# Ledger of designs, part 212: peptides against a protein of PDB entry 3B8E

Target 1, 230 residues: chain A of PDB entry 3B8E
Amino acid sequence: PFLIFIIANIPLPLGTVTILCIDLGTDMVPAISLAYEQAESDIMKRQPRNPKTDKLVNEQLISMAYGQIGMIQALGGFFTYFVILAENGFLPIHLLGLRVNWDDRWINDVEDSYGQQWTYEQRKIVEFTCHTPFFVTIVVVQWADLVICKTRRNSVFQQGMKNKILIFGLFEETALAAFLSYCPGMGVALRMYPLKPTWWFCAFPYSLLIFVYDEVRKLIIRRRPGGWVE

## One batch from the design tools (peptide; made by RFdiffusion4, then SolubleMPNN)

Design b2_p27_8_s4 (from b2_p27_8, 25 letters changed)
Fold by OpenDDE base, seed 2:
Structure b2_p27_8_s4 (fold): chain B 230 residues (1-230), chain A 27 residues (1-27)
Amino acid sequence: as target 1 above (230 residues)
Amino acid sequence: DLEKEAEERALELLKKALELIKEALEK
């Protein structure tokens, strides 16, 4: 998120504190839940052919999976960000290069895509209005990601939701998202303004897309063992 | 300055909460 902010020179979609909440808070319970996940039956039955090469392949696969998941999460967050800003009159094309004027407290006449002028305070309210939905989008996408990461080859429908720690992690993330979104003072402390309940549903299409993508990926892996998709 | 102080306090509280969760999960 921060790299895209610098490259595109757009208003900050997610505050530093919120990024830390994702990195330290939201990802911790999921990571622990995955550590206690039951090994897939195919992984347990597959004797390593070469311990050195198989370890390297496994580390590469894990690294690629985490990298892809993180990228999809970021895309979901940015989508929500662009939707909110568009609803407030700032089209994505207009946001390119706008950061300098957006963050300048002395400029109170920044125009949106429709010629409406925005004060610094109004712009910051809109920016902080984006922080909460961005975070919630990440949490909702992580629901799918946690379910995806549970298995490498087996369908979620085959493996099932037997890990109680995973279920607890999902509830914890949801509770954290609700706390950060609705607890008084979070607007000042974390620059996260209260979220309309309708915005929770904006992330669901992305979660579904990720889920479908992963099931298709797993299906391809099952049909073509050792393919480049692994 | 007050906003930065509030952010730092919020971060400290979050870290403490996460540590408690971690300890609870390790039991």
Scores: peptide ipSAE 0.013, ipTM 0.314, DockQ to the pose 0.029
Fold by OpenDDE base, seed 5:
Structure b2_p27_8_s4 (fold): chain B 230 residues (1-230), chain A 27 residues (1-27)
Amino acid sequence: as target 1 above (230 residues)
Amino acid sequence: DLEKEAEERALELLKKALELIKEALEK
């Protein structure tokens, strides 16, 4: 997100505090839950045929999977960001290169895609209005990510939701998202304005995409054991 | 300045919440 912000020179889509909440709040409990989760019986019971190569391959695959999931998460967040800005009159093409003028406190006549002039304060309100939905989008997408991370090979439907710690993590993330989204004063304190409940649903297509992607990946792994997609 | 102070306080609250969660998980 930050790299795209710099490269595209667009208004900041996600605040520093929200990033910290994701990294420390939403990702930590799930990571702990996965660490305590008994590794899939298939992974632990199979003696690595070659401990050195199989470990490296597994690390690379996990890294690639997390990288791909992270890209889908980012795309989901940016989609939400662009939709909100478009609803407020800023089309994605118009946002390119707009950051310099957007962040300038002395420019109070920044025009949107429809010729409406926006004051600095109005622009910042719109920017901060994006922070909460972006955060919530990431949390909702992370639900799917956490569920798929339970298993390396087996379908989520086969493994089920037996890990109480993971379930707790999902609730913690959701509770944190709800708190940050709806608690009075968060707009001033964290630059996170209240979220319309409808925005929770904006992320669901991306959660579904991650779920489908992982199921397809796992299906390929099951059909081609030892392939490059492991 | 007030916004920064509010952000710092919020971060402190989040850290405290995380510590409480960590303590709850270690019990």
Scores: peptide ipSAE 0.014, ipTM 0.312, DockQ to the pose 0.030
Fold by OpenDDE base, seed 4:
Structure b2_p27_8_s4 (fold): chain B 230 residues (1-230), chain A 27 residues (1-27)
Amino acid sequence: as target 1 above (230 residues)
Amino acid sequence: DLEKEAEERALELLKKALELIKEALEK
């Protein structure tokens, strides 16, 4: 998200503090939950043919999968960001290169895509209104990530939801998202203004996309044992 | 300065809450 912010010179979609809240709040409990996850039966039964090469390939494949998931998360957040800005009169194309004027406190006549002029204060309200939905989108997408990371080869439907810590992690992330979204003072403290409940649903297509992606990946692994996708 | 202080306090509170959750899970 930060790289796109710099390269495209768009208004900041996610605040630094909000990013820290993701790292500390949404990733920690999931990581703990995965540490207590029951050993996957297929991982435990797989004897490495060549421990050195198979370990390297396996680490590379895991890194690629997590990297791809992270890109889908970022895309989900940006989608929500662009939808909110478009709803407020700023089309995605118009946001390109707008950052300099957007962040300038002395410019109070920044035009939207429809020719409406926005004061600095009005622009910052819209920007901070985008921070919360971006965060919530990441949390909702992370629900899918948590579930799919339980298994390497087996479908989520085959492994089931046996880890109570994982379930607790999902509720904790949701509670944190609700707290940050609706607690008084978070708009000032974290630059996250209250979110309309309808925006929680904007992330669901991306969660579904991650599930489909992972199930397809796992299906390929099952059909081609020893392939490059393992 | 007040905004930064508020952010730091919010982060500290969040960290404490997460530590409490972690402790509760380890029990």
Scores: peptide ipSAE 0.014, ipTM 0.315, DockQ to the pose 0.032
Fold by OpenDDE base, seed 3:
Structure b2_p27_8_s4 (fold): chain B 230 residues (1-230), chain A 27 residues (1-27)
Amino acid sequence: as target 1 above (230 residues)
Amino acid sequence: DLEKEAEERALELLKKALELIKEALEK
């Protein structure tokens, strides 16, 4: 997300603090929960033939999977960001290169796509209005990621939600998102303004897409063991 | 200065949240 902000020179879609909240708050508990997850019986029973090569392959596969998932999360967040800004009069094309003028507190006549002038304060309100929905979108997408990462080969429906730590991680992530989104003072402290409950649902299609993608991937792996999709 | 203070507060809140999570995981 931050790379697109730099490359496109658009207004900041997600604050540094919210990025830290994602990295430390939402990703750490899931990682711990996965460490306590019972490995699939087939994976544990197979002694690695070559511990060095198999570890490297597994690390690359995990890194690639997390990288792909992270890109989908970012796309979901940016979609929400562009929708909110468009609803406030800033079309995506107009946002390109706008950052310099957007962040200048001395410019109080930045025009939107419809010719309306925006003061610095008004622009910052709109920017901070995007932070919370962007964060929430990532959290909702991460629900799917956590659930799908529980298994490598088996469907989530086969293994079930037996790990209490995973369930706790999902609850904690959701509670953190709700706290940051709706607690008074978060707009000042974290640059996260309250969002309408409807924005929680904007991320659901992306979560569903990730879930479907992973289930299809796992289905292919089950049908073709040793294929390139593993 | 306000951004730095906000970052420090956010880090403190994150640390507190992590501690609460750690305590919850140890039970």
Scores: peptide ipSAE 0.012, ipTM 0.306, DockQ to the pose 0.032

## One batch from the design tools (peptide; made by RFdiffusion4, then SolubleMPNN)

Design b2_p28_1_s1 (from b2_p28_1, 25 letters changed)
Fold by OpenDDE base, seed 1:
Formats: structure tokens, sequence, C-alpha cells
Structure b2_p28_1_s1 (fold): chain B 230 residues (1-230), chain A 28 residues (1-28)
């Protein structure tokens, strides 16, 4: 999120406090759950040829998988961000380079894509309105991402959801998201305004698409080992 | 494609870690 913010100079989609809540509150338990995930049966049955090298490779693979989850989550969050701003009159193309004027307290006539002028206070309300849905989107995407990242090659349906820690992590993350979204005072304390229930569903199509894409990818890998998909 | 994804993931992770450090420094 921060990288796209710097590169595109768009309004800040996620506040620092919210980022900390994600990193410390939502990502920690899922990360632990993935660490305890049983390796695919085909990987576990192969004795490591060299325990030191194979451990390093495995640690790198885990780190990369976690990084991929984070990247996909960011994409989902940005999707929600752009949808919210578009609904408020700011089309994605108009947001490019807008950050400088957006954050200027002395500019009270920033125009949206339809020529409506926005005061600084109004702009900040819209910006902060994005924080909670962005956070919730990440949580919802994490549900799918954690499930699909459980296996590299096998379908989730084949591997099953045997990891109780993963299930606990999903519930904990969801509970935290609900708390941060609906607890009184979060708008002042965390700049997370109350979330409309409809925004919980905004990420579902995205999560489903990722899930389907990953299952198709895995299916192709299984059918054509060493093919172009690798 | 997997190799490309892996490389992209590695770069993304490195950038995220750098960004995190910058944020932490900015909060100080």
Amino acid sequence: as target 1 above (230 residues)
Amino acid sequence: LEKLIEEAEKRALELLEKAKKLIEEALK
C-alpha cells in the first residue's frame, strides 16, 4: 500500500495505525498458522538430501509465500480503495498525482472527476472512510489467501483444513476486524470510521477469483509438471 | 511463471520491509 502511495502520489489509502493493526493484529496469527501447516505429503515424504540447504530453501519458500499473500492483500485493498473513491466522485485516473493538493489544508476547492469541489475536511473524511473497508478487505482476502497458500500443488479440497491454528487465526482476525470497525471511539482513536455491512462483501468476488485462479494454476501444474506455468 | 512470481515476491518483500522501516522511522 505504501509503495503505490509513493509511486502514484494518491491519497493515503491506509493509515499508519491501521497498518500497525494489520501487521501486529491480523498477520501474526495467520503467519504462525502457516508455519505450523503440514508440508504437502509429497514434500514431507522426501527426506531432505541436505538438511541445511533444504531448510534454507524451505524458509525462503515460506517467506516468499507470505510475501505473495501480502501483495495480493494489498491489491485487494487497493481495489476497495478505488471503488470507494470512485463512488465519491474520484476516478482512479484523477487520483494520480492528487496527493499534494489532497493533503494541503489551504486548498479547499479540490475538484473531483465531476467538477465537485471538496474541502480539506471533506477530503479527509473520505480518506478515513477508506481505512476501515481497506482493512476489512484485507481480512476477507486473507481468508482465501491463507487457504490457497496451504498447498503449493494440491487442491485445498484434497489437503483439507486440518490446521486448527489456521482456523483460529481466521476467527481471531475476523473478530479484530469487527472490533476495530464497530467499537465506539475507533474513528477518533484509529481514524477508522464505522463500516457499512455491505463493504464486507466487496472483497468476496475478488477472493473468489483468486481462489479459482489458484486452483486452476495448481491443476495445470499437476497435469503438466515442468510446463510453462512453472 | 513460477520463477517470475518468486522473483516478484522477493522484490515485493524487500520493498515492504524497507517501507516498514521507513514508517517506523517516521513515527519516531
Scores: peptide ipSAE 0.000, ipTM 0.253, DockQ to the pose 0.024
Fold by OpenDDE base, seed 2:
Structure b2_p28_1_s1 (fold): chain B 230 residues (1-230), chain A 28 residues (1-28)
Amino acid sequence: as target 1 above (230 residues)
Amino acid sequence: LEKLIEEAEKRALELLEKAKKLIEEALK
């Protein structure tokens, strides 16, 4: 998110405090839950391969897979960001390079894509309105991510949802998202304005995309063991 | 609290801009 913010000079899509809440709050319990996931049955059945080459390849492939998932998560967040700004009159093309004027307190006539002028206060409200749905989008995408991370090779349908800690982690993450989104004072404390319930659904296509992506990836791994997709 | 957050964000942005300039200078 920060890289795109810097490169594109767009208005801040996600506040620093919100990012910290993601990194420290939403990811920690799920990550712990994954550590307690029962060993994948196929890992136990794998004959010892050359431990030096296969370990390095596996680490690289895991890193690549997580990197790809992270990119999809970011895309989901940015999609929600652009949708909200577009609904408020700011088309994506117009946002490019707008940050300088957007963040200037002395400019109260920033024009949207339709020629409407926005005061500093008004545009900051819109910016903060983007923070909450961006956060919620990440949480919803993380539902799929956590489910798929249970196994490296086996389908979620094969492994099942036996990890009670993971289920608890999903619940905790969702509860935290609801708390941050709807608790009074979060707009002041975290610059997260209340979110319309409809915005929770904006992330579902991306959650589904991640789920499908991982199932396809796992299917390829099962069909082509030792491929570059591992 | 809002003022503190705004100040923190401003400082963070300034740091990011400095970092960007340093990277651009290093790539030259």
Scores: peptide ipSAE 0.007, ipTM 0.288, DockQ to the pose 0.015
Fold by OpenDDE base, seed 4:
Structure b2_p28_1_s1 (fold): chain B 230 residues (1-230), chain A 28 residues (1-28)
Amino acid sequence: as target 1 above (230 residues)
Amino acid sequence: LEKLIEEAEKRALELLEKAKKLIEEALK
């Protein structure tokens, strides 16, 4: 998110405090839960043909897959961000290079895509309105990510949801997202304004995309054992 | 708390701008 913020000079899509909440609040418990995931039966039974090369290849491929999932998460967040700003009159193309004027307190006549002038206060309200749904979008996409991470080869349907700690992590991050979104004072304290309940569903297509991506990946791995996708 | 957050955000933005300049210089 910050890289795109810097490169595109767009209004800040996600606040620093919100990022800290993701890193420390939403990701920590799920990450710990994955350490307690039961070993996948296929991983345990499959003898490496070459312990050094196969381990390195597997680690690289897993890293690439999770990196791709992370990119899908970021895309989901930015999608939500652009939708909200578009609904408020700022089309994506218009946001490019707008940050300098957007963050200037002395400029009170920043025009949107339709020629409406926005005061600094109005712009900050819209910006802070984006922080919460971006965060929630990431959390919703993380549901899919965490569920698929429990297995390397087996389908989610085959492995099942046996790790109670992972399930607890999903509820914890959801509860945190709800708390940050709806608790009074979060708009002032964390610059996360209350979220319309409908925005919780904005990330669902991306969660589905992650599920489909991972299931296809795993299907390829199962059909082509020893392939480059493993 | 609000003032502290604003200050922290300001500092973070300044750091990001510095990082941007460094990246731009490195790409040159």
Scores: peptide ipSAE 0.016, ipTM 0.309, DockQ to the pose 0.016; fails the geometry check
Fold by OpenDDE base, seed 5:
Structure b2_p28_1_s1 (fold): chain B 230 residues (1-230), chain A 28 residues (1-28)
Amino acid sequence: as target 1 above (230 residues)
Amino acid sequence: LEKLIEEAEKRALELLEKAKKLIEEALK
């Protein structure tokens, strides 16, 4: 997200505080839950395979999968960002290169895609209005990520929701998202303005995409053991 | 707190712009 902000010179899609909340708040419990589940799965099901080669390959595969999921999460966040800005009069094409004028406090006549002029204060309100939905989008997409990470090779439907730590993680991140989105004063304290409930659903297509992606990936792995998709 | 966040963001943006320029110079 931050790299795209720099490269495309668009208004800031995700604030530093929201990034910290993701990294320290929403990702911590899920990461711990996954670490425990991986340890448990490794203890229970690994037949004595060659520990050196299998560990390296598995770590690389997990890293690639997380990288791909992270990319889909970022796409979901940006989708929400662009939708919100479009609803406020800023089409995606118009946002390209707009950062310099957007962040300039002395420019109070930045035009939107429809010729409406926006003051600095108005622009910052719209920008901060994007931070909360972006954060919530990441949380909603993380639901799918956490669910798919429960199994390495089996379908989520086969393993079920047995990991209590993961369920707790899902609840914790959702509760944190709700707190940050609706607690009074969060707009001033964290630059996270209240979110319309409809924006919680904006990420659902991406959550579904992640779920489908992982199920297809796992299906391919099961059908073609030792393939490049592993 | 808001002022502190704004200042921190400003500093972060300045650092990023410097980094961007360095990358652009390295890619030329």
Scores: peptide ipSAE 0.008, ipTM 0.305, DockQ to the pose 0.015; fails the geometry check

Design b2_p28_1_s2 (from b2_p28_1, 25 letters changed)
Fold by OpenDDE base, seed 4:
Structure b2_p28_1_s2 (fold): chain B 230 residues (1-230), chain A 28 residues (1-28)
Amino acid sequence: as target 1 above (230 residues)
Amino acid sequence: LEKLIEEAEKRALELLKKAKELIEEAER
């Protein structure tokens, strides 16, 4: 999120503290769950490691955690971010380069895509309104992504949901998301305004799409070993 | 019980604020 924020000069979609909460709160348990996932032949390319001396997560699992999970998380979050801003009059194209004027407290006439002028206070309300749905979207997308990350070639239906730590992680991150979304004072502490219940479902189609896409990808890998999708 | 929950929430918020301050200090 931060890289896109810098490159595109868009309004900040997610606060640094919220990112930290994701990394420590939502990603930690899932990362541990992957360490205890049942071995798959294409993921577990190395001999069994010594838990005392070797890395908790092998290089491939680390790559999935920081690469694939991070990318899908970012895409899901940005999807929700752009939807919310578009609903408030800011189309994605208009957001490009808007940061400088957006963050300037002395500019109270920033125009949206429809010519409506926004005060600094109004802009910050909209910005902070994006933070909570962004976070929740990350969690919802992470449900699918975490499940697909446990396997590279096998279907979720083949590998199953036997990892109790994974299941616990899904509940934990959901509970954390609910807490951060609805706990009083989060708007002040984390700049996360209360979430409308409907926004919990906004990410579901996206999560499902990713899940289906990955299952199709895995199906292709099984049918065409050594293909470019691997 | 409601008071205990409220106190726990208050403490959690205070910890989050402190964490935020530490992050802001580290970013300077």
Scores: peptide ipSAE 0.006, ipTM 0.252, DockQ to the pose 0.034
Fold by OpenDDE base, seed 3:
Structure b2_p28_1_s2 (fold): chain B 230 residues (1-230), chain A 28 residues (1-28)
Amino acid sequence: as target 1 above (230 residues)
Amino acid sequence: LEKLIEEAEKRALELLKKAKELIEEAER
């Protein structure tokens, strides 16, 4: 998200504080949950593995999974961002290069795609309105990520939701999203304005896409052990 | 995109390492 903000010079889609909340708040408990599940799986698979080669393969598999998942998360967040700005009169093409004028406090007549003039305060309200649904989109996509990361080869339906820490992580992320979205003062403190409940559902197609993608990937791995998808 | 993926992967690995350390500390 931040890289696209720099490269495209668009208005800030996700605040720095919100990014920190994702990186430290929402990702920490899931990461702990995955580490526990890996430890349990390694305890069950007591065959003498070469610790160097298996760690490298494990790190590469995790790296690829997180890289692909992270891209889908970013795409979901940016989709939500562009939809909100388009609903407020700013088409995606018009946002390219707009950052300089957008962030200038002395320019109170920035035109949208329809010729409507926006004050600095109005622009910042719209920007901050994008932060909350972007964050919620990431959280909802992370639900799918956590569920799919439970197993490398087995379907989620085969292993089940036995990891209590993972379930706790899902609830923590959801509670954090609800707190940041609806707690009074978060608009001032975190630059996150209240979210319309309908925006929670905008991320569901992306979560479903990730889930289907991973189940298909796992199915391919099960049918073709040692294939290019590993 | 490849660099972004690599950086995301690196961050994910760092988070996993931290999580593993936290688990190992909690089990002690």
Scores: peptide ipSAE 0.000, ipTM 0.235, DockQ to the pose 0.022
Fold by OpenDDE base, seed 1:
Structure b2_p28_1_s2 (fold): chain B 230 residues (1-230), chain A 28 residues (1-28)
Amino acid sequence: as target 1 above (230 residues)
Amino acid sequence: LEKLIEEAEKRALELLKKAKELIEEAER
């Protein structure tokens, strides 16, 4: 998100406080849940023939998987961001390079794609209105991520939702997202304005996409053991 | 229970405000 913000010079889609809430609030419990699931899976694995090489390969595969999932999460967040801004009159193309004027307090006549003028205060309200949906989108996408990461090779449907810590993590993330989205004063404290319930559903297509992508990946791995996708 | 929740929310907001201030100080 931050890289695209720098490259495209768009209005800030995700505030620093929101980033910290993601990193400290939503990522810790999932990381712990995944660590427990990995430890449980590793206990069931036969000792690696070569611990150094097999560990390195496994770490690389995990890193690549997390990198891909992170990119899909970012895409989901940006999709939500662009939808919200488009609903407020700012088309994606119009947002390119707009940051300089957007952040200028002295410019109170920034035009949207339809010629409507926006004051600095109005623009910042819209910007902060994007932070909460972006955060919620990340949480909803993380649901799929956590579910798919539970299994390395088997379908989620085959292994089931046995990890109680994972389930707890999903509830904790959802509760945090609800708290940050609906608690009074979050707009002032965290620059996270209340979210319409409909925005929770904007991330669902991306969660489904991640789920389908991972199931297809796992299916390919099962059909072609030792392939490049492994 | 509602009062306890409101008090907890108020305390949480105060903590978040302090965290925000710390972040703003660190960014400066």
Scores: peptide ipSAE 0.005, ipTM 0.265, DockQ to the pose 0.039
Fold by OpenDDE base, seed 5:
Structure b2_p28_1_s2 (fold): chain B 230 residues (1-230), chain A 28 residues (1-28)
Amino acid sequence: as target 1 above (230 residues)
Amino acid sequence: LEKLIEEAEKRALELLKKAKELIEEAER
């Protein structure tokens, strides 16, 4: 998010508080749950032929997969951001380069894509209106991410949802997201304004995409052991 | 971390303002 902010010079899509809530609040319990996930029967049975080389390759491939998932999560957040701003009159193309004027308190006549003028206060309300949905989008996408991370090779349908800690983590992050989104005063305290319930569904296509991506990846690994996709 | 990010954002914004000014000067 910060890199795109610098490169595209768009209004800030995700605040620092929301980032901290993700890193310290929503990700901690799920991360612990993954550490206690039962090893796949295949991982336990297959001793690496060459422990040094095979471990390094596997670590690199896992790192790449997590990197790709992180990119899809970011895309989901940005999609929600652009949809909200478009609903408020700011089309994506118009947002490019707008940040300098957007963040200037002395400019009270920033025009939207339809020629409506926005005061600084109005712009900041819209910006902060994006923070909560962006956060919620990440949480919803994390549902899929956590589910797919239960296994390295097997389908989630084969492994099942046996990890109670993971289920608890999913509940906790969802409850936290609901609390931050709907608790009175969060707009003032955390700059997270209330979210329409419909925005919870905005990320579902991306969650599905992550799920499909991982299932396809795992399917390829199962069909072609030792392939570059492992 | 929040303070560091806020400082980084402020610096980035200042750089963008300077860049904008330079572009506007070059177009004049």
Scores: peptide ipSAE 0.000, ipTM 0.227, DockQ to the pose 0.014

